# Peptides against a protein of PDB entry 7Q4I, part 198

Target 1, 281 residues: chain A of PDB entry 7Q4I
Amino acid sequence: HENSTIAERLYSEVRVLCWIMTNPSNHQKKARHVKRTWGKRCNKLIFMSSAKDDELDAVALPVGEGRNNLWGKTKEAYKYIYEHHINDADWFLKADDDTYTIVENMRYMLYPYSPETPVYFGCKFKPYVKQGYMSGGAGYVLSREAVRRFVVEALPNPKLCKSDNSGAEDVEIGKCLQNVNVLAGDSRDSNGRGRFFPFVPEHHLIPSHTDKKFWYWQYIFYKTDEGLDCCSDNAISFHYVSPNQMYVLDYLIYHLRPYGIINTPDALPNKLAVGELMPEI

## One batch from the design tools (peptide; made by RFdiffusion4, then SolubleMPNN)

Design b2_p26_6_s4 (from b2_p26_6, 14 letters changed)
Fold by OpenDDE base, seed 1:
Structure b2_p26_6_s4 (fold): chain B 281 residues (1-281), chain A 26 residues (1-26)
Amino acid sequence: as target 1 above (281 residues)
Amino acid sequence: GFRPPDPLSEEKILQGMILFALRQQL
């Protein structure tokens, strides 16, 4: 018998809408496996595509396909969410169709924050945006207020938000959000360990002879260590996860248990006021 | 800037996933 009482409480108190960036060619190859694994733990799951798929619950956004249209798709996705789903959740996660997310760990991170606080979380990068921006591949989560500000205040103003569909989607949304005073939060745990990862666990957990010239070390906002100290015990996301690997992760994280070992969860932190952030680490 | 794709082998990816999963159990 799993004692899911705290996870059930967080499921009700920290409601998450997950939207998945996908395309018609990936509906069957990738997206359906998200739906069958970690996506089922979202309060609401929507696939954002260029074609409708009723079996997948995919929405056809008025955008073209290709990497050069990702920013356009992100804008239309959040417009769609704001119009139809802004009250269905407190937090709004963007993920790719090859991102794996431990939604319970995300709820734990988000628990103290008000959804009316203009904040978003993810793997923070330092270039191009003064406060930083969240890496697109790791996934990023906006508060309800952040979504409102993005759609209502930023998107309609070409001075605040890029009107064309070109550019890196994660950088562009980061610029837009900064321009409407949405804060780029710190997603690290109390030990200063990251929770959102733009790569698979191995790139972070296994000390490889990482060339110090690897772009990632120039992009990370917070200095992180390599090896086992890279990642929080409550890590949230990994990128470049194959469909088969999603099922393996689901089994290892949720089904595989050592007999006789019972882990007691840490106590939940106190709730923050609207506009309040956790102290800097 | 240009972000190169993940160059890791499937074997290494699996090893990282196992290590991560084990850490979640501790």
Scores: peptide ipSAE 0.190, ipTM 0.785, DockQ to the pose 0.706; fails the geometry check
Fold by OpenDDE base, seed 5:
Structure b2_p26_6_s4 (fold): chain B 281 residues (1-281), chain A 26 residues (1-26)
Amino acid sequence: as target 1 above (281 residues)
Amino acid sequence: GFRPPDPLSEEKILQGMILFALRQQL
């Protein structure tokens, strides 16, 4: 049996509510597989949809379906979380129904931070938002204070937050969060390696396969190396993960172990004060 | 702007995921 003592401690001390962006057509095809894999490792798991599904734990938000309503769904999702679940967790992760998340690695990253710090993390992009914004596909995690500021301060004010449901949801929430002084954190590890990926690692892992003209290189806030050094040893998320791949990842990450190799976890960093961030690398 | 989907094949995606998963174990 693996020594899970540190993981259990972090599960208790760094509580994560995961909300999954989905729709009724994906409840069985995608969302159910999130629930059966990495979603089990969240302290709370909620599927945000347009239709209720009691088997899935899906919530029917008062929004239409389609790509043009993703921002509307995000706003309603966080309103719902604030109203019903703001005290159920310390951190609030948005993910898609084809995002895979290693929740333990996210807890490790979040451990030093206070949930009362107005901060959020993800794959930071540089366009449109001065401080940057977090890519929607990679998933992004808000502190409890960030959720409070978003719902209570930003959403009610059309000058701070877009009232229309149109637009890129990740850009729009990024603008809203910046306008209420929620900080776009640095999710990189101590080696400067990324943890949240809007794609699968291979785009980063295989040198020379990436078109230098690929929009991602223009969008990424922090320069990342290509190859094996692209990605943290404690990476958190990947996007465009099929249901079958989720089960493969679960097996490889949590079950498959090389005999005789015991991973000893690094010591936890010191806790930060409220409002304090880790120094940039 | 327009964000194209991941241009990688499912096979390449899986290979990268395997490599990553193996690295997480070391």
Scores: peptide ipSAE 0.181, ipTM 0.772, DockQ to the pose 0.660; fails the geometry check
Fold by OpenDDE base, seed 3:
Structure b2_p26_6_s4 (fold): chain B 281 residues (1-281), chain A 26 residues (1-26)
Amino acid sequence: as target 1 above (281 residues)
Amino acid sequence: GFRPPDPLSEEKILQGMILFALRQQL
């Protein structure tokens, strides 16, 4: 039997609600496979859609479908969470239906932080928002206090948060959160390696002749290395993961084990006070 | 988001996933 004692402790102490951005056409094609793989490791899993699906546990939000409605869907999703689920978790992850997340690694990153600290984490991008914003595709996680500030303080004020449903979803929530003093946290590990990735693993791990002009290098807030040093040993998320790849990743990460190798986890860090962040690396 | 062109063969994709998964286990 695998020793899961620390993972079980973190499951109880760092409660995560995962909401998945999806649409009715993707309920069976994509969202179902999230539910059958990494989504089962969330404390609560909700699919945010425009149509109800009781088999999937999908919520019908009062929004239209299409790329121009993603911001609207995000606003309504967090309103729904605040109204029905704000006490069901400590942290609230947004992910796409083609994002793969290692929830245990996210709990490890979040463990020292108070959910009453106004902070959120993800793959930080530098354009458009002074403190940066988190890439939508990589997924991003808000503290309970961040959700409260977003829904109660930002959303009702058109000066703080865009009232219409248009715009880049991740940029718009980033603006709103900055305007209510929710901090854009640093999700890098102690070695300065990233944990949230807006691409599939192979795009980061395999040195390709990446065009130095690739937009990603201009957008990333923190300098990143290429190859195997690109990514934390405790990486959290990857984007553009197909349903088949989710099952492969799930097998390789959670089921396949090299014989005779026992991984000993690092000790948990000390918990931070409310409002305190980890020291800069 | 913008999806970069996938220049990688299916073989390279699989290799990347394997390397990543093995790294997560160690």
Scores: peptide ipSAE 0.169, ipTM 0.768, DockQ to the pose 0.648
Fold by OpenDDE base, seed 2:
Structure b2_p26_6_s4 (fold): chain B 281 residues (1-281), chain A 26 residues (1-26)
Amino acid sequence: as target 1 above (281 residues)
Amino acid sequence: GFRPPDPLSEEKILQGMILFALRQQL
């Protein structure tokens, strides 16, 4: 039997609402597989779509479909969350229907932080936003206070937040959050290794002749290594994960065990005060 | 905008997933 006592504690103390960006054409093809894999480990799981799906638990947001409406969908998703679910969780994760997330690792990262701290985490990019912004594909997680500030303070003010639905979703929310003093946190572990990844595991873990001119190296806020040193032992997310890959990852991460190896988890860090961040690495 | 990853072979995909999973387990 697995000793899940610490994971159970974190499930209760670090409540995560996961909302999945999807569309009606992907309900069965992609979103259903999120629900059947990593999405089960969220405290609350909601699929944000343009059409309702009771089997999936999908919400029909008042937005159109297509890439030009992703920012609009994000705004409406967080409005919906604030109106209906702001007290159902402490942290609010955005993910795509092809993002895979190890929710326990996210809870571990979030544990020291107060949900009343205006902060959000993800794969931090440096362009367009002074403090940086979190990559949309890697998924990003807002504190409850960050959601409140976004919906109540930023969205109603066109000077703080773009009223149009056009633009890069991740950049636009990053601008809005900065304008209401929501901090772009550092999601790296104590060794300086990343936890949120805008690509599949193999892109980061397998050394490739990646051209240094590849856009990613110009966008990443923190320096990153290639190979096994790229990623935290407690990595949180990967993007462009196919439905089949989600089941494989679920098996490998949660079911496959090397016999006779017992891992003792690290002790939980001390909790931070409201407004306090972990020291920079 | 859309930022696609570099194309990887199925073999590399599987290898990366295995390596990641093993690291998470140890």
Scores: peptide ipSAE 0.185, ipTM 0.779, DockQ to the pose 0.730; fails the geometry check

Design b2_p26_7_s1 (from b2_p26_7, 17 letters changed)
Fold by OpenDDE base, seed 4:
Structure b2_p26_7_s1 (fold): chain B 281 residues (1-281), chain A 26 residues (1-26)
Amino acid sequence: as target 1 above (281 residues)
Amino acid sequence: SAALKEEREKIYEKAEKIAEEIDKEY
């Protein structure tokens, strides 16, 4: 018998709306598998597309498809969320249709923070944005206040936020958020281990899988070790997760248990004041 | 909960199908 009492409490106290970046060609191939796995653990799940799909709960945004339109889709997605769903959650996760997310671990990370704090979390990258930006593939989560500032303060001002739809969506939102004083948070655990990952677990856990010259090592904001120390025991997300791997991860994380090993959850930290961040480790 | 049971059943069904596919590849 699993005791889910704390997870249930966090589900109620740390409400997460997950929006999934997808397209019509991926509704059946990828997005439906998100809906059938980790997406069920969101308080609300919305698929942002260019075509409506009632079975998937996909929204048709007024944007074209293709890599050059991802920034446009992100802007329209957050406009849609602000207009229709800003009070439905406290936190707003962007993920791709090949991102896997352990929502309970995200709630645990977010628990001390006020949703009125202008902050967002993810895998922080250092280039292009002074405070850093969050990798698009790893997924990133905005507070309610961050969404408000993005939509109300940043998007209407071409000086603060790029008006055209070109560019890397994660870089562009990072610039916009910085310009409205939304803080790029530190998502690392108390041991300095990362929680949001732009690749599959295998690529992070196995040392020397990537050359030290690999772009990732130049992009990461925080230095992380390779191997078992790369990743928090409370990791939140992985990217490039195939549809089949989503079901495997669901089984391994939520169903497979070593007999006789019971993990006692750590005590919840104290809640922070509005505008307060956890001290950097 | 009924929801957890249903989720578990669906995951197991899918895992079984994946296992069968893997076994065919090896």
Scores: peptide ipSAE 0.019, ipTM 0.416, DockQ to the pose 0.022
Fold by OpenDDE base, seed 5:
Parts: structure tokens; C-alpha cells; sequence
Structure b2_p26_7_s1 (fold): chain B 281 residues (1-281), chain A 26 residues (1-26)
């Protein structure tokens, strides 16, 4: 038997809309596996594509396909969310169709924050944007106010937000959000461990898996350790997760239990006021 | 629990279907 009472409470109190970046060629190959695994734990799940798919619940955005259109798709996705779903959730997660997310851990991180606080979270990178930006692959989550500011204040102004569809989508949204005073939050846990990861668990957990010259170490905003100290026990996301690995992760996280070990959840932190952030660690 | 067993079976069934689909695509 599993006691999910706290998780159920957070499901109701910390409502998350997950939108998945996908394309028609990945509807069956990748996106459907998100829907069948971690995506079912979102309060609302939408697949943002260039073609409608009623089985998947995919939306056809008015954008072309290809890497050069990811920024365009991100803009249209948030416009669509703002128009149709801004009140359906408190937090709005972008993920790729090969991102795996532990939504309960995200709700735990988000619980103290007001959705009216202009903030977003993810794997923070330091280049290009003064306050940093969130890695696209790791997924990033905007507060309702952040979405409002992005769509209403940033997108209509070419001086605040890039009007064309070119560029790195994560950098471009990071610039836009900074320009409307949406804060790049700190996603680390109380031990200073990261929660959003732009690679698979193996790449983060195994020491010396990557050379010290690997770009990631120059991009991360916060210093992180390798090995078991790399990652929070309440990690939220991993990227480059294959469809098969999504089911493996679902099994390992939600089903596999060491007999005789009972994990007691930590007490929830106090809620923050609007505009207040958790102290930096 | 019966519910957990059923959910596990569904996961395995899904994984098998995925494997079959991958094998068909390659």
C-alpha cells in the first residue's frame, strides 16, 4: 500500500500544466510515451505540434517544423496557453518529448511560491542572459504571472522579445523574461543540489563521465558536484530519455521499493509572499 | 496491492509494445 495523501494535496494546490514540445514525426515515437508515463501526473497535458492529433491531444500551432522554428513554436505555445488555459493551472512546464519529469518533486519545489510571483525555474545557465536562463532540454516551469508577462508584455514588443522565429528557444525566452522582470529562480534543494537536468541520470550521477572541458560545466549557473551529490533526492527532470527509459523510470520511481524502508516526506515549507523568493543557499 | 500489480502489468505491456514498434521502425 502507498500513502499518496500529501502528493494528492499538492496535486490540487500546485496545479501544473505541462506542454510538450513535439512534431508530427514524434507523435507516435516519443510523445505518446510521455502521455503514458509522467505526463499523466500533470494536471493538464498538452502536446504542442504543427499537426493536430486527437488521440495524443496535440495542438497544431501555426509554425513550421525544424530546429530553426523551436523559438517560434515556444512563442505560439505560450500564446495558446495564455488564450485557452491560463486559469487551468498555476504553473506551466515546458518539456521536450524526450524529457522525463517527476511532477510531484516539481510541486514540492513550487509549493512555497505564489503563482503570481513573476518567476520561472529550470536548469539555470549563465551565458547570454545576465540573470541566467533555463536550459530548454531540462524543461522549465513558468508561474502564471510569468506566462502573462511573457505573452502580454514581452511578445508584442520587438525590443523586449525577438519577433522572428530564429535563435535558441531557451536563450530567447530567457531574454524576453528578463526584459519583463521575470526572475530566474534557483531550483536547487536545501543542500544546494540541482533538480532540473539537461541529460540522463547516468551522465550526472557517474563521476568523470564528461571531461572537465565539457561545455556544461561552463554553462551551469550554480556550481554542482558530480556523482550522487550532483542531484537532489527530489530531482525533477532529465533529458534525452528514450521512450523505453521513460517506462523504466516510471517503474523505478513509482513502483520499485526496497522492502522495509519507509520514506517520510519532509514538512512543507512556509508559503512565500507574492514576489518573494527562497533565500539563496 | 492488486492495483499495484495491475499498474505494473500495464507498464510491462506498454514497454513490450514499444519494443515491438521500435523493431518495426528499424
Amino acid sequence: as target 1 above (281 residues)
Amino acid sequence: SAALKEEREKIYEKAEKIAEEIDKEY
Scores: peptide ipSAE 0.016, ipTM 0.427, DockQ to the pose 0.026; fails the geometry check
Fold by OpenDDE base, seed 1:
Structure b2_p26_7_s1 (fold): chain B 281 residues (1-281), chain A 26 residues (1-26)
Amino acid sequence: as target 1 above (281 residues)
Amino acid sequence: SAALKEEREKIYEKAEKIAEEIDKEY
C-alpha cells in the first residue's frame, strides 16, 4: 500500500514544465529515455531541438547545431515557452538529455514560493556573476515571473542580455537574469545540504582527493560538507546520467522498497508572500 | 577566467566520458 496523497497535491499545486536540451542525434540515444523515466513526472515535457520529432514531442528551434549554439537554443526555448506555454505551468525547468530529476523533491522545494516571485534555483556557482548563476548541467528552474522578465525585459535589450549565440549558456542566462532583478535562490535544504548536482551521485557521495575536483570547490557558491553530508535526502538532480542509469535510478527511487521501513514526509512549510525568499543558511 | 573556463570544460568532458564508459561496462 502506497500513500501518494501529498505528491498528488503538489503535482496539482506546483505545476512544472520541463524542457530538455537535446539535438537530433540524441533523440533516440538519450532524450527518449528521459521521456520514459523522470520526464513523465513533469506536468508538461518538451524537448528543445533543431529538428521536429512527433514521437518524442520535440520542437525545432530556429538555431544551428553545436556547442557554440547552446545559448541560442536557451534563448529560443524560453521565447517558445513564453509564447505558447507560460500559463501551462508555474515553474520552468531546464535540463539536459543526460540530467536525472526527482520532480517530487523539486515541487517540495518550490512549494513555499510564489511563481510571481522573480527567482530561479539550481546548483549555484559564484564566478562571473555577482549574485551567482546556476550550473547548466545540474538543471535550473525559473519561476513564471522570471521567464517573463527574461523574455520580455532582458532578451530585447542588448545591454541587459547578450544578443549573439556564443558563450557559456549557464553564465549568459545568469547575467541576463541578474540584470532584470531575478534572484539566484538558495536550493539547499534545512541542514545546508545541496539538492542540484552537476555530476553523477557517485562523484558527490565518494569524495576523491583528486585535483580534478578542485575547480568545483572553487565554483560552488555555498560551502558544502564532503561525503554523505554533501547531499540532501531530498536531492533534486544529477548530471551525466546515462540512459541505463536513468532506468536504474527510476527503479531504486520509485520501485525498490526496504520491507518494513515507511518514510513519513515532513510537514509542508508555510507559503511565502510574493517577493519573499527563505532565509539563506 | 579563460583558463578556468577551459579547465571546467575539460573536466565536464572527462566526466561525461567516464559516465559513458561506466554504462558500457555494466
Scores: peptide ipSAE 0.024, ipTM 0.546, DockQ to the pose 0.064
Fold by OpenDDE base, seed 2:
Parts: sequence; C-alpha cells; structure tokens
Structure b2_p26_7_s1 (fold): chain B 281 residues (1-281), chain A 26 residues (1-26)
Amino acid sequence: as target 1 above (281 residues)
Amino acid sequence: SAALKEEREKIYEKAEKIAEEIDKEY
C-alpha cells in the first residue's frame, strides 16, 4: 500500500555512489551490515579497504591501516572513483562503516543542485577552514564537479592539497576543496534544522545530553537547538550506529508505520542553475 | 587549537566504546 513513485523518480534523477571507509577487520563485523541495510539504496556501493573482498565488493587501496592513514585512504578512494566511476553517479557520498544514511532524504536535498556545481554537503564545522568543512563521521557528499576538481586540480598540487597521508581526513579534504573553489553547502532544511549528524539520534534528540562546553557546540558552523528541533524530518545521516542498530533503524524508517497516518511529500523545489545555491535561511 | 583536537579525539574514542558496548548487549 506504499506509494514510492517520487522516490523511484529521484533514484533515477539523483544518482548517488556511496563509498564506505572500512578495513579488513571490519568487513564482517560492520561493513556487511551496511551492505544489508541502507547501502542497498545507493545507486552504486563500494567499500574502500586495504584488502579485497569479493563478497563485500571491497577495493584494496594502496594504503596502510590505522587512523593515521584515513587521509591517504580518502585521496586514493576518490582517485579510484574518478578513474572508474565518475560517470556512474551524479553525487559521491563518503560514509564510515558505522554511519547510517537515509539515501532518499539525501536525494531530496540534492535534487535542485546541478552535479556540475562545485559543491559538497554534510555536517559543517567551523574551525581550521574559512568556509567550513564537513564532519567525516556524519558522512559528506561531493558533486561530480567537486570530485573532478579534487582529483584533477587539488591532489596533484602540494600547495593546494596535503601530499602526505597524515592529518584529520575531514579537515584536509575541506582545505583541498576550498582551495579549488568547491563550496561548502548548507545542508539544513527550510526550517534551519540539520540533516547530517556526527552522533546517534539519542545524542541529538535528548536535551542536555551533552554539556554546553562539549566541543561539538564550538565546532558546529550553524547554530542548532537540542531536542526535537535539532533534526530535520528529512534527516540524512547518523554516526556511531552499531550493526544491530542499523537493522533497527531500517525497520523503524522503512517498515514500521503508525496506522492511519499518511505522509504526503512536499513538492520538489525548482532546479538551480549551474553554480547556483539555495538561499541562506 | 591542539587542546580542542585532543578533546575531540577523546570524545570520539568514548563514543566508539559506547557503540561497542551497545553491540554486546544485543
């Protein structure tokens, strides 16, 4: 009895390649559960690792493992995508193997934008990068043009992009993207509510869960409220989601329905010209 | 600042541990 016509339309018009940051020790523990839940709603799903796994569709990138190599892995992942998959999608999502994503909500946010616009979206943070950068854990999505600029213009130039593999992955890509004029977009909904979240829903929805001195409140680019007003009804991602919680979220979002409540989607906004952004709220 | 970076890392580590504990309960 579900009408998915508009979701099917957006699946075809807003093509998303999802690449998952993982490692060999997490292939069975975490990554396979992404593949069995939200990852199946991507137009293309690739797991970026240091070892090949044919069952998972994991790619062995020429990088070492550990947190100190995440920036190296991100550079190699986008090089691989540009070489093999740049025309397979319009948008390119990075997520971790403990990130949960509602891909339909991401397509809705991205719909008005041209993939030829040099833009990327996520949970925007304020420090280190003038225009801001997107939190690595919440996941971030690049337009096709943003990927092109990153790989072709930024990566080959040590003055624009860090050549070594050290540093905070999300900060370093943010610096590189700024240096090639890729815009850090505003992912908030029309009510000013966030869509990408660097923590589980509980941490955002429960008032006073964190102290006001918590680093997150200093890092967030846009002012946000705690409680029910924290999060868009069209939220896109959450981080630190366990494998079991992924199945719970999949059930709650896609299967569990309150009887007698019918949700009618809002009309799609007008498409923007190349280089045009939505008005700031 | 270096202090904020260290604090961020500690909080992420704590969140990962909590996530692991939740997984053990299920």
Scores: peptide ipSAE 0.028, ipTM 0.568, DockQ to the pose 0.064

Design b2_p26_7_s2 (from b2_p26_7, 17 letters changed)
Fold by OpenDDE base, seed 1:
Structure b2_p26_7_s2 (fold): chain B 281 residues (1-281), chain A 26 residues (1-26)
Amino acid sequence: as target 1 above (281 residues)
Amino acid sequence: SKKKEEERKKIYEKAEKLAKEIDKEY
């Protein structure tokens, strides 16, 4: 028998709407496996597509398919969320249909923050945007106020937000959010370990897996180590997770238990005021 | 900017291929 009392409390107090970037060709191949695994732990789960699918709960956005339309999908997805769902959650996660997310760990990270604070979290990258931007593949989470500022203040102004649908989706939203004073938060734990990862666990956990010349080391905003010290014990997301690996991760994280080891959760931190961030590490 | 985006895309495609290769080894 699991003691889920704290997780149940956080489920109620830190409401998360997850929207999944997908396309009609991936509804059955990828998106349904998100729905059957980690997506069921969101307070609300929506699949953003170009075609409706009632079995999946997919929304048909008024955008074309292809990589050049990802920014268009993100803009329309957040417009749709703002119009229909802005009060259904406190936090709004973007993930890909091959992103795996431990939603409980995300709620733990978000717990001290006000949803009225203009902030967003993810794997922070340093290029192109002065404050940084969040990796699209690792997934990123906006506060309710960040969504409001994005949709109401940024999107209508071509000087603040790119009007066309071209460009790197994660960079473009990062520029828009910076231009409306949404803060690029620090998602690291108290030990300085990352929580959002743009690759599979194996790529982060295996030391020297990548050359130091690998682009990732030039893009990462915060210095990170390789090996077990790369990653928080409360890691939130991984990218490039196959449908089969989603079920493996679900089993390993939520079902597999080492006999005789009992994990006691850390105490919840104090809640921050509106506009207040956690101290820098 | 477009060249950097294309280079980034190629790197992600390489990472995706590597991830798929790892999945095949299991």
Scores: peptide ipSAE 0.022, ipTM 0.553, DockQ to the pose 0.063
Fold by OpenDDE base, seed 3:
Order: sequence, then structure tokens, then C-alpha cells
Structure b2_p26_7_s2 (fold): chain B 281 residues (1-281), chain A 26 residues (1-26)
Amino acid sequence: as target 1 above (281 residues)
Amino acid sequence: SKKKEEERKKIYEKAEKLAKEIDKEY
């Protein structure tokens, strides 16, 4: 028997709308497995596609399919959210249909922040954007104010936000958000460990003999250690997670328990004022 | 900048390939 009292409180106080980037060919192959696993722990779950699917609650966005339209989908997804769902949540997560998310850990990270603070979180990358940008694959979460600024202030202005649908989705939203003074937050824990990961757990946890020239080490905004110290005990997301791995992760995280080990949750931090951020470590 | 985007794309494609290879072994 688990004590979920704090998780239930955070579910009510830190409302998260999760939107999943998908396409019609992945509705049955990938998206349904998100719905059956971690997606059920969002306060609201929406699948953003080019075709409607009533079983998934998928939205048909007015965009074409293909890798070159991901930025177009992101723009239309946030327009749709702003128009229909801006008051349904406090925080708005973008994830891919092969991203796995521990929503409770995300709520814990977000708890001190005001949703009226113009901020977003994810795996921060250094290139292309001065303040950094969040990796698209790891997923990223916008405050309600960040969504408002993105949709109302950035998107209508071609000088602030790219009007065409071309470019790297995560870089383009990062540029737009910077241009409207949405802050790229620090998602690391108190030990400086990352919470959002652009790869599977195995790639982060196992010290790969990968050359120090691996692009990831040049792209990551914050220096992180390899091995077991790579990842927060309260990690939030992993990318390139297969449908089968989603069920394995669900079992390991939510069902499998070592007998006699009781996890006592840390006390919740104090809430921050509007516009206030946690101090950088 | 276009060259860096193409390089980035190739790197992600390589990572996806590696992930798929790992998934085939299990």
C-alpha cells in the first residue's frame, strides 16, 4: 500500500496539460502506449496530429506531415491550447510519442514557481539561442504566461518568431520565447543533476566509452556527470523510449518496490513570487 | 547556420539508429 497524499496534493495544485507530438501512422504504434502509461498521470492529455482520432483524443492540426513540419505543428498546437485549454492547466508540457515522463517529478520541480512567471523548463542546450533552448526530444514545459506570450506576442510578429514552418522545432520555439522574455529555467535538482534527458536511461546511466567529442557534451548547457550521478533521483523525462520500454518503466517506477525501503518525500519548498526563479547553483 | 542544422540532424539520426539497434537486441 502506497501513501500518495503528497502526489495527490501536487496533482491538484500543479496542473499539467500534456500535449503529445504525433502523426496518424503512430497513433496505434506509439501514441496509444503513451495514453496507457505515463500520459494518464497528466491532468489533461491531448495528442496533436494531422488527423482526428476519437479513441486517442487526437486533434487534427492544420499542418502537413513530415519532419519539416514539426515547427508548424508546435505553433498550431500552442495556438489550439491557448484558444481551448489555457485555463485547464498551469503548466503545458510538450512531449514526443516516444518520450516517457514521470509527471509527479515534474510537478515537484514546478511547485515553487508561479504559472504567471514567464518561464519554461527542459533539457537546456547552449547553441543557437543566447539563453539556451530546451531539447525537443526530452520534452519541455511552459508556464501559462509563457504560452500566452508565445501565442499572443511572439507568433503574430515575424520579427520575433519564424512565420514559416521550416527549421529545428526546439531551436525555433527557443528563439521565439527568448524574444518575448520567457526565461529558460534551470531544471537541475539541488545536487546539480539533470531531470530532462534527450536519450533513453541506458545512454545516460551507463558510462559510454563514447568519445568526449560526442555532440551532446558540446550542446548541453550545464555540465553533468556520467554514470549514476548523471541523473536526478527525481528525473522527469527520457526520449527514444519504445512502447515496450514505456510499460517496463511504468512497472519499475510505480509498481516494483524493494521490501522494507520506505521513501520519505522531502518537504515542499517555499513558493516563489511572480517572476522569481530559484537561484542558479 | 544551415550547415550546423544539417550536422545536428545527422547526429540525431545517428542516435535514433543506435537506439533502434539496441531495441532489436532486446
Scores: peptide ipSAE 0.025, ipTM 0.529, DockQ to the pose 0.044
Fold by OpenDDE base, seed 5:
Structure b2_p26_7_s2 (fold): chain B 281 residues (1-281), chain A 26 residues (1-26)
Amino acid sequence: as target 1 above (281 residues)
Amino acid sequence: SKKKEEERKKIYEKAEKLAKEIDKEY
C-alpha cells in the first residue's frame, strides 16, 4: 500500500494536458505505449498526428509528415489545444512518442507557478534564442497563458512567429514565445539539477567521457554535470525511450520499491504571484 | 541531507562500476 494523497492533490491542482507528437506509422509502434504507460497520468492525453486514430485519441492535424513538418504540426497542435482544450488544463506538455515523463515530478515543479504566468519549462538550450529555448525531445510545458500568447498573439503575426512549417520545431516555438514575452523558465531543482533530459537516463547518469565537444554541452543553457549530479531526484523527462523501456521505467518508478525505505515528500513551496518566477539557483 | 546524499553517491558509484563491468562482458 502507498500513500498517494499529495500526488492526488497535485493531480487536481496542477492539471496537465499532454500532447504527443506522433505520426500514423508510429501509432501502433510507439504512441500506444505512451498511452499505456506515463500518458495515463496526464489529466488529458492527446496524440497529434496527420491521421485520426480513435483507439489512441489521435487528432489529424492539417499538416504533412516528416521532420520538416514538425514545426507545422506544433503550431497546429497548439491551435487545436487552444480551440478545444485551453480550459481543460493549467499546463500543456509537448512530448514525443519516445519521450518518457514522470508527470508527478512535473506537477511538483509547476505547483508554485500560476498558469496565468507566461512561462514555459523544459531542457533549456542557449543558441538561437536570447532567453534560450526548450529542447523539443526532452519535452516542454507551457502555462495556459503561454499557450494563449503563442496562439493568439504570436502565430497570427509573421513578424513574431514563422509562418511556414519549416525549421527546427523547438527553436521556432522558442523564438515565437520570446517574441510574446513568454519566459523561458528554469526547470532545475533546488540543487541545480536538471529535470528535463533530451536523452535516455543512461546517457546522463553514466559519465561517459563524452568529448566535451559534444554539441549538447555547447547547447545547454545551464551547466550540468554528468553522473549522479546530472539529474534531479525529481527528474521529469527522458528522450529516446523505446516502447519496452517505457514499461521498464513504469515498473521501476511506480512499482519497484526497496523494502523498508519510506519516501517522505518534501514540503510544497509557497505559491508564486502571477508573473513571479522561482529564485535563480 | 548531506549524509544521505553521500550514501546515495556511494550506491551510485557501485552501480556505475557494476554497469561498466557488465558492458565489458557483452
Scores: peptide ipSAE 0.000, ipTM 0.399, DockQ to the pose 0.027
Fold by OpenDDE base, seed 4:
Structure b2_p26_7_s2 (fold): chain B 281 residues (1-281), chain A 26 residues (1-26)
Amino acid sequence: as target 1 above (281 residues)
Amino acid sequence: SKKKEEERKKIYEKAEKLAKEIDKEY
């Protein structure tokens, strides 16, 4: 029997609402597999769609379908969360229906931070936004205060937040959040290793799998290595994970154990004051 | 700009293709 006492404590103290970006064509193909795997480890799980699905617990947002409406869907999703669920969690994760998330590792990263600190985390990219923005594919997590500022202060003001539904979703939310002084946090571990990944594990773990001219290396805010040193032992997310790979990852992470290896968790860090961030590594 | 958005779209499409190719090799 595994000692889950710390994970149970963090489940109670670091409450995470996960909202999943999906569409009606993906409810059965992708989204239900999120619900059956990592999504069950969220404190609350909501699927944001254009159609209601009672089996999935999907919400019909007042948006059209298609890649050009992703920003519109993100705005409406956070409006819905603020109206109905702002007190149901401390942290609010956006993920795609092909994102896999180790929620316990996210709680560990978030533990020292106050949810009243205007901050958000993810895979930080450097273009377009001065402080950076979080990659939409890797998923990103907002504090409760960040959601409040986004919905109440940014969205109603066309000068602070784009009123049109067009544009790159992750860039547009990044601009809006910067304009209301929500900080783009550093999600790296104490060794400087990344935790949020915009690709599958194989793309990060295999050295030289990508050309050095690959756009990713120009977009990342922090320098990262390839190979086994690419990724934190407490990695949080991977993107482009197929439904089958979600079950494989769920088995490998939560069920498969090498006999005789005992994992002892590190001590929790001290809690930070409201507005305080961990120093950048 | 439209050009940057198109460039990002091409990038993600390339990444999706690579991911699908890896899934086919396994």
Scores: peptide ipSAE 0.024, ipTM 0.562, DockQ to the pose 0.063

